# Designs tried in a protein design run: peptides against a protein of PDB entry 5ONS. Part 42

Target 1, 181 residues: chain A of PDB entry 5ONS
Amino acid sequence: MFKKFDEKENVSNCIQLKTSVIKGIKNQLIEQFPGIEPWLNQIMPKKDPVKIVRCHEHIEILTVNGELLFFRQREGPFYPTLRLLHKYPFILPHQQVDKGAIKFVLSGANIMCPGLTSPGAKLYPAAVDTIVAIMAEGKQHALCVGVMKMSAEDIEKVNKGIGIENIHYLNDGLWHMKTYK

## One batch from the design tools (peptide; made by RFdiffusion4, then SolubleMPNN)

Design b2_p13_5_s2 (from b2_p13_5, 6 letters changed)
Fold by OpenDDE base, seed 1:
Structure b2_p13_5_s2 (fold): chain B 181 residues (1-181), chain A 13 residues (1-13)
Amino acid sequence: as target 1 above (181 residues)
Amino acid sequence: FEELLEKLIALAR
């Protein structure tokens, strides 16, 4: 989603949200990520304005005090930014790729099944279309936010093709934004 | 953490 993304070229505008809209978004976030509920007041304090940065290709980034929190495309599901996920790693279920897959993930490549079934990888139960944090063998922090294109069960059985779609990864265009005020 | 990120960024290049 952000492989060729540049803030200067791909951001259209930024709008401040009304309180009613913010409430709706918070409820949606809790539905998507139940584990975030106890932390949501810390992540999105009531006293702080919430903004949406509108980008090309129907991408929207949710921000509070300049911090990039979540993003979505075409009013689809929200994804946490890696920066938020690093602070709250429990927001997403995890999958772990082997050492050999790391360089490909960081190039924006989709995650192939063998990188999830090989020694050093850890594949946890997950349904297709689940948003997941991609961990790496020997690393503590998520490298990527992805979407399961196959269930964990099918990844193990088929063991070829795209297992997880790479949505947001370290050093992509969104990562380089850092903040937006 | 910052050192780790720098290493990861280097791998991405």
Scores: peptide ipSAE 0.057, ipTM 0.739, DockQ to the pose 0.044
Fold by OpenDDE base, seed 5:
Structure b2_p13_5_s2 (fold): chain B 181 residues (1-181), chain A 13 residues (1-13)
Amino acid sequence: as target 1 above (181 residues)
Amino acid sequence: FEELLEKLIALAR
C-alpha cells in the first residue's frame, strides 16, 4: 500500500474530525481490536483533536497530535501503523517469519508460505483476512502489518504461494512520514 | 531501538 508512497506527492489534505465521527471510529476500532479498548483513551485522549490525513488512492491515516495511529483504504478495515504497534504490540495477532524472509518483507514483498513454515518461523492459527503483525525470528519488534491470504492451516498444507499480503512494512512510505500535523 | 531498526533496514538493501 505504501511502497511508492511519498508524503509530498500523495497527501491531499488533512481534516479534523467531529466528536461524533471520532466516537464512531473508536467503536469500529474496538470491534476490530477488542484488546485495544482499555488503552484507547491513552492512545486517543479526549482532549486531543483527531485528524484524518487524506491521501491518494483513497488512503486515510488517523492521527492524534501528529502521531500516525491507524490507516485504511476505501473505508475498509483499519490497520495499526507499525509505530503504534511497536508501542502496543498486542493489538494484532502475530505471525513469525524466518530470518531469510526479513529482507523480502522489508522490500515490500508478500510473505510466501515457505517463509511461514520453515524452522525459524512460527505460524499461529488464523483465518483468512485476519490482520496480523509480522514478527521475525530473533527480533522483538514487528516488521510488517499484513493480511492473511490463506488460513494458517492452508499455509501449512499447501505451503505454496502467498500466505500473507504485505500491507505496511518498516521503511515504507508510511514509516517515513513519522509524524503529520 | 532505533539502532535495531537501522540494522533491519540494512538487511533489506
Scores: peptide ipSAE 0.071, ipTM 0.746, DockQ to the pose 0.043
Fold by OpenDDE base, seed 4:
Structure b2_p13_5_s2 (fold): chain B 181 residues (1-181), chain A 13 residues (1-13)
Amino acid sequence: as target 1 above (181 residues)
Amino acid sequence: FEELLEKLIALAR
């Protein structure tokens, strides 16, 4: 989603959200990520305005005090940014790739099934379309936010093709954006 | 923290 993303080229505008819209978004976030509820007031304090940065290709980034928190495309589900995920690692269920897959993930490549079934990988139960944090063998910080294209069960059975779609990864265009006021 | 992340990124190079 952000492989060729550049803040200067791909940001269109920024809008401040109404209170009612913010409430709706918070409810949606809790629905998508139940574990976030106790932390949501810390992540999105009531006193702070919430903004959406509108980008090309129907990408929207939810921000508070310039911090990039979540993003979505075409009014789809929200994804946490890696910067938020690093602060709150529990927001997403995890999958772990082996050491050999790290360089490919960081190039924006989709995660292939063998990279999730190898001895250095850890594949946890997850349904298709689940948004997941991609961890790496021997690393403590998520490398990528992805979407399960197959269930964990099917990844193990088929063990061929794209297991997880790479949506947002370290050092991509969104990562380099850092903040937006 | 940033240093650690940069080290992670360096793995792709």
Scores: peptide ipSAE 0.113, ipTM 0.757, DockQ to the pose 0.047
Fold by OpenDDE base, seed 3:
Structure b2_p13_5_s2 (fold): chain B 181 residues (1-181), chain A 13 residues (1-13)
Amino acid sequence: as target 1 above (181 residues)
Amino acid sequence: FEELLEKLIALAR
């Protein structure tokens, strides 16, 4: 989603949200990520304005105090940014790739099934379309935010093709955006 | 943490 993304070229506008819209978004976030509920007031304090950065390709980035928190495309589900996920690693369920897959993930490649079934990988139960944090063998911080294209069960059984779609990864265009006020 | 990220970025190039 952000492989060729540049803040100067791909940001269209920034809009401050009304209170009613913010409440709706918070409820949606809790529905998508139940584990975030106790932390949401810390992540999005009531006193702080919430903004949407509108980008090309129908991408929207949710920000508070300049911090990039979540993003979505075409009013689909919200994804946490890696910067938020590093602060709150429990927001997403995890999947772990082996050491050999790291370089491919960081190039923006989708995660193939063999990279999730190897001895250095850890595959946890997850349904199709689940948003997941991609961890790497021997590393503590997420490398990527992805979406399950196959269930964990099917990844193990089929062990061929795209298991997880790479949505946002370290050093992509969104990562380099850092902040936006 | 930043050092780790830098190392990972370097490996990706």
Scores: peptide ipSAE 0.050, ipTM 0.724, DockQ to the pose 0.042

Design b2_p13_5_s3 (from b2_p13_5, 6 letters changed)
Fold by OpenDDE base, seed 5:
Structure b2_p13_5_s3 (fold): chain B 181 residues (1-181), chain A 13 residues (1-13)
Amino acid sequence: as target 1 above (181 residues)
Amino acid sequence: MEELLQELIAKAR
């Protein structure tokens, strides 16, 4: 989603959200990520304006005090940014890729099944379309936010093709954006 | 790649 994303070229505008819209978004976030509920007031304090940075390709980034928190495309599901996920790693279920897959993930490549089934990887139960944090062998911080394209069970059985779609990864255009005020 | 990875992770902290 952000492989060739540039803040200067791909941001259209920024809007401040009304209270009612913010409440709706918070409810959506809790629905998607139940574990976030106790932390939501810390992540999105009531006193702080919530903004959406509108980008090309129907990408919207939710921000508070310039911090990039979540994003979505075409009003689909919200994804946490890696920067938020690093602060709150429990927001997403995890999958772990082996060492060999790291360079591919960081190039924006989708995660192939062998990178999830080989030694050094850890594959946890997850259904298709689940948004997951991609961890790496020997690393403590998520490298990527992805979406399961196969169930964990099918990844193990088929062990061929795209297991997880790479949505947002370290060093992509969103990562480089850092903040937006 | 390891150096880059460590750098990126450090920046995230």
Scores: peptide ipSAE 0.042, ipTM 0.716, DockQ to the pose 0.043
Fold by OpenDDE base, seed 2:
Structure b2_p13_5_s3 (fold): chain B 181 residues (1-181), chain A 13 residues (1-13)
Amino acid sequence: as target 1 above (181 residues)
Amino acid sequence: MEELLQELIAKAR
């Protein structure tokens, strides 16, 4: 989603959200990520304005105090940014790729099944279409936010093709934004 | 790549 993304070229505008809209978004976030509910008040303090950065390709980024928190495309599901996920790693279920897959993930490549079933990888139960944090063997922080294209069960059984779609990865265009006020 | 990865992770802290 952000492989060729540049803040200067791909941001259209930024809007401050109304209270009612913020409440709706918070509810959506809790539905998608139940684990964030106890933390939502510190992630999105009531006293702080919430903004949406509108980008090309129908991408929207939710921000508070300049921090990029979540993003979505074409009013689809919200994804946490890696920066938020690093602070709250429990927001997403995890999958772990082996060391050999790291360089490909960081190039924006989708995660192939063998990279999730090989020694050093860890495959956890997850249904198709689940948004997941991609961890790397021996690393503490997520490298990527992805979407399961196959269930964990099918990844193990078939072990061929794209297991997880790469949505957002370290050093992509979104990562480079860092903050936006 | 490993060095870059470490740097990127550190920046996220």
Scores: peptide ipSAE 0.045, ipTM 0.722, DockQ to the pose 0.044
Fold by OpenDDE base, seed 1:
Order: structure tokens, then C-alpha cells, then sequence
Structure b2_p13_5_s3 (fold): chain B 181 residues (1-181), chain A 13 residues (1-13)
């Protein structure tokens, strides 16, 4: 989603949200990520304005106090940014890739099944379309946010082709944006 | 996590 993204070239505008809209978004976030509920007032304090940075290709980034929290495309599901996920790693279920897959993930490539089934990888139960945090063997912090294109069961059985779609990864255009006030 | 990024980039090379 952000492989060719540049803040100067791809951001259109920024709007401050009304209270009612913010409440709706918070409810949606809790529905998508139930584990975030106890932390949501810390992540999005009631006294702080919430903004949406509107970008090309129907991308929207949710921000509070300049921090990039979540993003979505075409009013689809919200994804946490890696920067938020590093603070709250429990927001997403995890999958772990082996050492050999790291260079491909950091190039923006989708995660192939062998990188999830080989020694050093850890594959946990997950259904198709589940948003997941991609962990690297031996590392504490996520390197990518992805979407399951196959179930964990099918990844193990088929063990070829795209297992997880790469949505947001370290050093992509969103990562480089850092903050937006 | 700039430290993580640098570590992963170095390992990927």
C-alpha cells in the first residue's frame, strides 16, 4: 500500500473530525481489535482532537497529536501503523517469518508460504482476511502489517504461493512519514 | 524502531 508512497506527493489534505465521528471510529476499532479497548483512552484521549490525513488512492490515516495511529483504504478495515503496534504489540495476532524472508518483506514483497512454515518461522491459527503482525525470527518488534490470503491451515498444507499480503512494512512510505500535525 | 530497521537491513544484505 505504501511502497511508492511519499508524503509530499501523495497527501491531499487533513481534516479534524467531529466528536460523533470520533466515537464511531472508536467503536469500530474496538470491534476490530477487542484487546485495544482498555488502552483506547490512552491512545486517543477524549480531550485531544482526532484528524484524518487524506491521501491518494483513497488512503486515510488517523492521527492524534501528530502521531499516526491507524490507516485504511476505500473505507475498509483499519490497520494499525507499525509505530503504534510497537507500543501496543497485542493489538494484532502475530505470525513469524524466518530469517530468509526478511529481505523480501522489507522490499515490499508478499510473504510466501515457505517463509511461514520453515525452521525459524512460527505459524499460528488464523483465518483468511485476518490482519496480522509479521514478526521476524529473534526480534521483539513487528516488521510488517499484513493480511492473511490463506488460512494458517492451508498455508501449512499447500505451502506455496502467497500466504500473507504485505500491507505496511518497515522503511516504506508510511514509516518515513513519522508524524503529521 | 530505527534500531530494528538498521539491524534487519544489515541482516538482509
Amino acid sequence: as target 1 above (181 residues)
Amino acid sequence: MEELLQELIAKAR
Scores: peptide ipSAE 0.054, ipTM 0.755, DockQ to the pose 0.043; fails the geometry check
Fold by OpenDDE base, seed 4:
Structure b2_p13_5_s3 (fold): chain B 181 residues (1-181), chain A 13 residues (1-13)
Amino acid sequence: as target 1 above (181 residues)
Amino acid sequence: MEELLQELIAKAR
């Protein structure tokens, strides 16, 4: 999603959200990520304005005090940014890729099944279309946010093709954006 | 966090 993303070229505008809209978004976030509920007041303090940075290709980034928290495309589900996920790693279920897959993930490549079933990888139960944090073998912080294209069960059985779609990865255009006020 | 990024990039080399 952000492989060719550049803040200067791909940001269109920024809007401040009304209270009612913010409430709706918070409810949606809790629905998508139940574990976030106790932390939501800390992540999105009531006294702080919430903004959406509108980008090309129907990408929207939710921000508070310039911090990039979540993003979505075409008004689909929200994804946490890696920066938020690093602070709150429990927001997403995890999958772990082996060491060999790291370089490919960091190039924006989708995660292939063998990278999730090989020694050093850890594949946890997850349904298709689940948003997941991609962990690297031997590392504590997620290197990618992805979407399960197959269930964990099918990844193990088929063990061929794209297991997880790469949505947002370290050092992509969104990562480089850092902040936006 | 920048350190982590550099570490991961270095590993990818």
Scores: peptide ipSAE 0.043, ipTM 0.734, DockQ to the pose 0.044

Design b2_p13_5_s4 (from b2_p13_5, 6 letters changed)
Fold by OpenDDE base, seed 1:
Structure b2_p13_5_s4 (fold): chain B 181 residues (1-181), chain A 13 residues (1-13)
Amino acid sequence: as target 1 above (181 residues)
Amino acid sequence: MEELLEKLIELAR
């Protein structure tokens, strides 16, 4: 989603949200990520304005005090930014790739099944379309936010093709954006 | 944490 993203070229505008809209978004976030509920007031304090940065290709980034929190495309599900996920790693279920897959993930490549089934990888139960944090063997922090394109069960059985779609990864255009005020 | 991330960013280049 952000492989060729550049803030100067791909941001259209920024709008401040009304209270009612913010409440709706908070409810949606809790529905998508139940574990975030106790932390949501800390992440999005009631006293702080919430903004949406509108980008090309129907991408929207939710921000508070310049911090990039979540993003979505075409009014689909929200994804946490890696920066938020690093602070709250429990927001997403995890999958772990082997050491050999790291360089490919960081190039924006989708995660192939063998990188999830090989020694050093850890594959946890997850359904198709589940948003997941991609961890790496020997690393503490998530490298990528992805979407399961196959169930964990099918990844193990088929063990070829795209297991997880790479949505947002370290050093992509969104990571480089860092903040937006 | 930041040091690790920087190393990973280097790998991405």
Scores: peptide ipSAE 0.046, ipTM 0.734, DockQ to the pose 0.045
Fold by OpenDDE base, seed 5:
Structure b2_p13_5_s4 (fold): chain B 181 residues (1-181), chain A 13 residues (1-13)
Amino acid sequence: as target 1 above (181 residues)
Amino acid sequence: MEELLEKLIELAR
């Protein structure tokens, strides 16, 4: 989603949200990520305005105090940014790729099934379309946010093709934004 | 975080 994304070229505008809209978004976030509920007042304090950075291709980034928290495309599901996920790693279920897959993930490539079934990888039960954090062996911080394109069971059985779609990865265009006020 | 990226890249090599 952000492989060729550039803040200067791809951001259209930034809007401050009304209270009712913020409430709706918070409810959506809790529905998607039930474990976030106790932390939501810390992540999105009531005293702080919530903004949406509107980008090309119907991408929207939710921000508070310049911090990039979540993003979505075409009013689809929200994804946490890696920066938020690093602070709250429990927001997403995890999958772990093998060592060889790391360089490809960091280039924006989708995660192929062998990278999830090989030695060093850890594949946990997950249904298709589940948003997941992609981990690397021996590292505590996610390198990618992805979406299961196959169930974990099918990844193990078929073991070829795209297992997880790469949505947001370290050093992509969203990562480089850091903050936006 | 930048250090993390470098470490991950190094790990992949």
Scores: peptide ipSAE 0.053, ipTM 0.731, DockQ to the pose 0.045
Fold by OpenDDE base, seed 3:
Structure b2_p13_5_s4 (fold): chain B 181 residues (1-181), chain A 13 residues (1-13)
Amino acid sequence: as target 1 above (181 residues)
Amino acid sequence: MEELLEKLIELAR
């Protein structure tokens, strides 16, 4: 989603949200990520304005105090940014790729099934379309936010093709934005 | 840049 993304070229405008819209978004976030509920007042304090950065390709980025928190495309599901996920790693269920897959993920490549079933990888139960944090063998921080294109069960059985779509990865265009006020 | 570099180095090891 952000492989060729640049803040100067791909951001259209930034709008401040009304209170009613913010409440709706918070409810959506809790529905998508139940584990975030106890932390949501810390992530999005009531006293702080919430903004949406509107980008090309129908991408919207939710921000508070300049911090990039979540993003979505075409009013689809919200994804946490890697920067938020590094602070709150429990927001998403995890999948772990082996050491050899790291360089490919950081190039924006989708995660192939063998990279999730090999020694050093860890594949946890997850349904298709689940948004997941991609961890790497022996590493502490998530390197990617992805979407399951197959269930964990099917990844193990079929063991070929795209298991997880790469949506946002370390050092992509979204990562480089860092902040936006 | 510094934070990014540290994370990339960590992942590249």
Scores: peptide ipSAE 0.047, ipTM 0.720, DockQ to the pose 0.049
Fold by OpenDDE base, seed 2:
Structure b2_p13_5_s4 (fold): chain B 181 residues (1-181), chain A 13 residues (1-13)
Amino acid sequence: as target 1 above (181 residues)
Amino acid sequence: MEELLEKLIELAR
């Protein structure tokens, strides 16, 4: 989603949200990420304005105090930014790739099944279309936010093709935005 | 954290 994304070229607008809209978004976030509920007032304090940065290709980024929190495309599901996920790693279920997969993930490549079934990888139960944090062997912080293209069960059984779609990864265009005020 | 992330980014090159 952000492989060729550039803040200067791909940001179109920034709007401040009304209170009612913010409430709706918070409810959606809790629905998608139940574990975030106790933390949501810390992540999105009531006193702080919430903004949406509108980008090309129907990408929207939710921000508070300049921090990039979540993003979505075409009003689809919200994804946490890696920056938020690093603070709250429990927001997403995890999958772990082996060491050899790291360089490919960081190039924006989709995660192939063998990288999730090989020694050093850890594959946890997850259904198709689940948004997941991609961890790496021996690394503490998520490298990528992805979407399961196969169930964990099918990844193990089939063990070929794309297991997880790479949506947002370290050092992509979104990562480089850092903040937006 | 930053050091680790920098190291990871280097792996992409």
Scores: peptide ipSAE 0.052, ipTM 0.722, DockQ to the pose 0.045

Design b2_p13_6_s1 (from b2_p13_6, 6 letters changed)
Fold by OpenDDE base, seed 5:
Structure b2_p13_6_s1 (fold): chain B 181 residues (1-181), chain A 13 residues (1-13)
Amino acid sequence: as target 1 above (181 residues)
Amino acid sequence: FDELLEQLIEQAR
């Protein structure tokens, strides 16, 4: 989603959200990420304005105090930014790729099934379309935010093709967009 | 931030 993203070229405008819209978004976030509820007031304090940065390709980035928190495309599900996820790693369920897959993930490549079933990988139960944090062995910080294209069960059974779609990864265009005020 | 992870990022560039 952000492989060729540049703030200067791909941001259209920024809009401050009304209270009612913010409430709706918060409810949606809790629904998507139940574990975030106790932390939501810290992440999105009531006193702070919430803004949407509108980007090309129907991408919207939710921001508070200039921090990029979540993003979505075409009003689909919200994804946490890696920067937020690094602060709150429990927001997403995890999947672990093997060492060999790391360089490919960091190039924006989708994660192939063998990279999730190898001895260095750890595959946890997850349904199709689940948003997941991609981890690597021995690393505390997520490398990537992805979406399960197959269930964990099917990844193990089929063990070929794209297991997880790479949505946002370290050093992509969104990562380089540190803040927006 | 994980220093080793930073190195991996650089190597991936």
Scores: peptide ipSAE 0.071, ipTM 0.741, DockQ to the pose 0.042
Fold by OpenDDE base, seed 3:
Structure b2_p13_6_s1 (fold): chain B 181 residues (1-181), chain A 13 residues (1-13)
Amino acid sequence: as target 1 above (181 residues)
Amino acid sequence: FDELLEQLIEQAR
């Protein structure tokens, strides 16, 4: 989603949200990520304005005090940014790739099934379309935010093709954006 | 590559 993303070229405008809209978004976030509820007041304090950075290709980034928190495309589900996920790693269920898959993940490649079933990888139960944090063998910070294209069960059975779609990864265009006010 | 990865991880901390 952000492989060729550049803040100067791909940001259209920034809009401050009304209180009613913020309430709706918070409810959606709790529905998607139930574990975030106790932390949401810390992540999005009531006293701080919430903004949406509107980008090309129908991408929207939710921000508070310049921090990039969540993003979505074409009014789809919200994804946490890697920067938020590093602070709150429990927001997403995890999947772990082997060491050999790291370089491909950081190039924006989708995660193939063998990279999730090999020694050094850890595959946890997850349904298709689940948003997941991609961890790497021997590393404690998420390298990527992805979406399950197969269930964990099917990945183990089929063990061929795209298991997880790469949505946002370390050193992509969103990562380089860092902050926006 | 390993050096770059470690740098990126450190920047995230």
Scores: peptide ipSAE 0.104, ipTM 0.754, DockQ to the pose 0.042
Fold by OpenDDE base, seed 1:
Structure b2_p13_6_s1 (fold): chain B 181 residues (1-181), chain A 13 residues (1-13)
Amino acid sequence: as target 1 above (181 residues)
Amino acid sequence: FDELLEQLIEQAR
């Protein structure tokens, strides 16, 4: 989603949200990520304005005090930014890729099944379309936010093709955006 | 592990 993203080229405008819209978004976030509920007032304090940065290709980035929190495309599901996920790693279920897959993930490539089934990888139960954090062995910070294109069961069974779609990864255009005030 | 990954992870701290 952000492989060729550039703030100067791809951001259209920024809009401050009304209270009612913010409430709706918070409810949606809790539905998508139940574990975030106790932390949501810390992440999005009631007194702080919430903004949407509108980008090309129907991408919207939710921000508070300049921090990039979540993003979505075409009014689909919200994804946490890696920067938020690094602070709150429990927001997403995890998957772990093997060492060999790391360089490909960091190039924006989708995650192939063998990178999730080989020694060093850890594949946890997850349904198709689940948003997941992609981890590296022995590291606490996710390198990628992805979407399951196959169930964990099918990844192990078929063990070929795209297992997880790469949505947002370290050093992509969104990562380099860092803040927006 | 890739040095780039380690550097990026450190930057995230």
Scores: peptide ipSAE 0.070, ipTM 0.754, DockQ to the pose 0.043
Fold by OpenDDE base, seed 2:
Structure b2_p13_6_s1 (fold): chain B 181 residues (1-181), chain A 13 residues (1-13)
Amino acid sequence: as target 1 above (181 residues)
Amino acid sequence: FDELLEQLIEQAR
């Protein structure tokens, strides 16, 4: 989603949200990420304005105090930014790729099944379309936010093709967009 | 975290 993303070229505008809209978004976030509920007031304090940065390709980035928190495309599900996920790693279920997959993840490549079933990888139960944090063998912080294109069960059984779609990865265009006020 | 990123990038090479 952000492989060729550039803040200067791909941001259209920024809008401040109304209180009612913020409430709706918070409810959506809790529905998508139940584990975030106790932390949501810390992440999105009531006193702080919430903004949406509107980008090309129907991408929207939710921000508070300049921090990029979540993003979505075409009013689809919200994804946490890696920066937020690093602060709150429990927001997403995890999958772990082996060492060999790291270079491909960081190039924006989708995660192939063998990278999730090989020694050093860890595959946890997850349904298709689940948003997941991609961890790497021997690393503490998530490398990528992805979406399961196959269930964990099918990844193990089929072990061929795209297991997880790479949505947002370290050093992509969104990562380089550190803050926006 | 920038150091970690550098480490990851270097490891990827």
Scores: peptide ipSAE 0.039, ipTM 0.724, DockQ to the pose 0.043

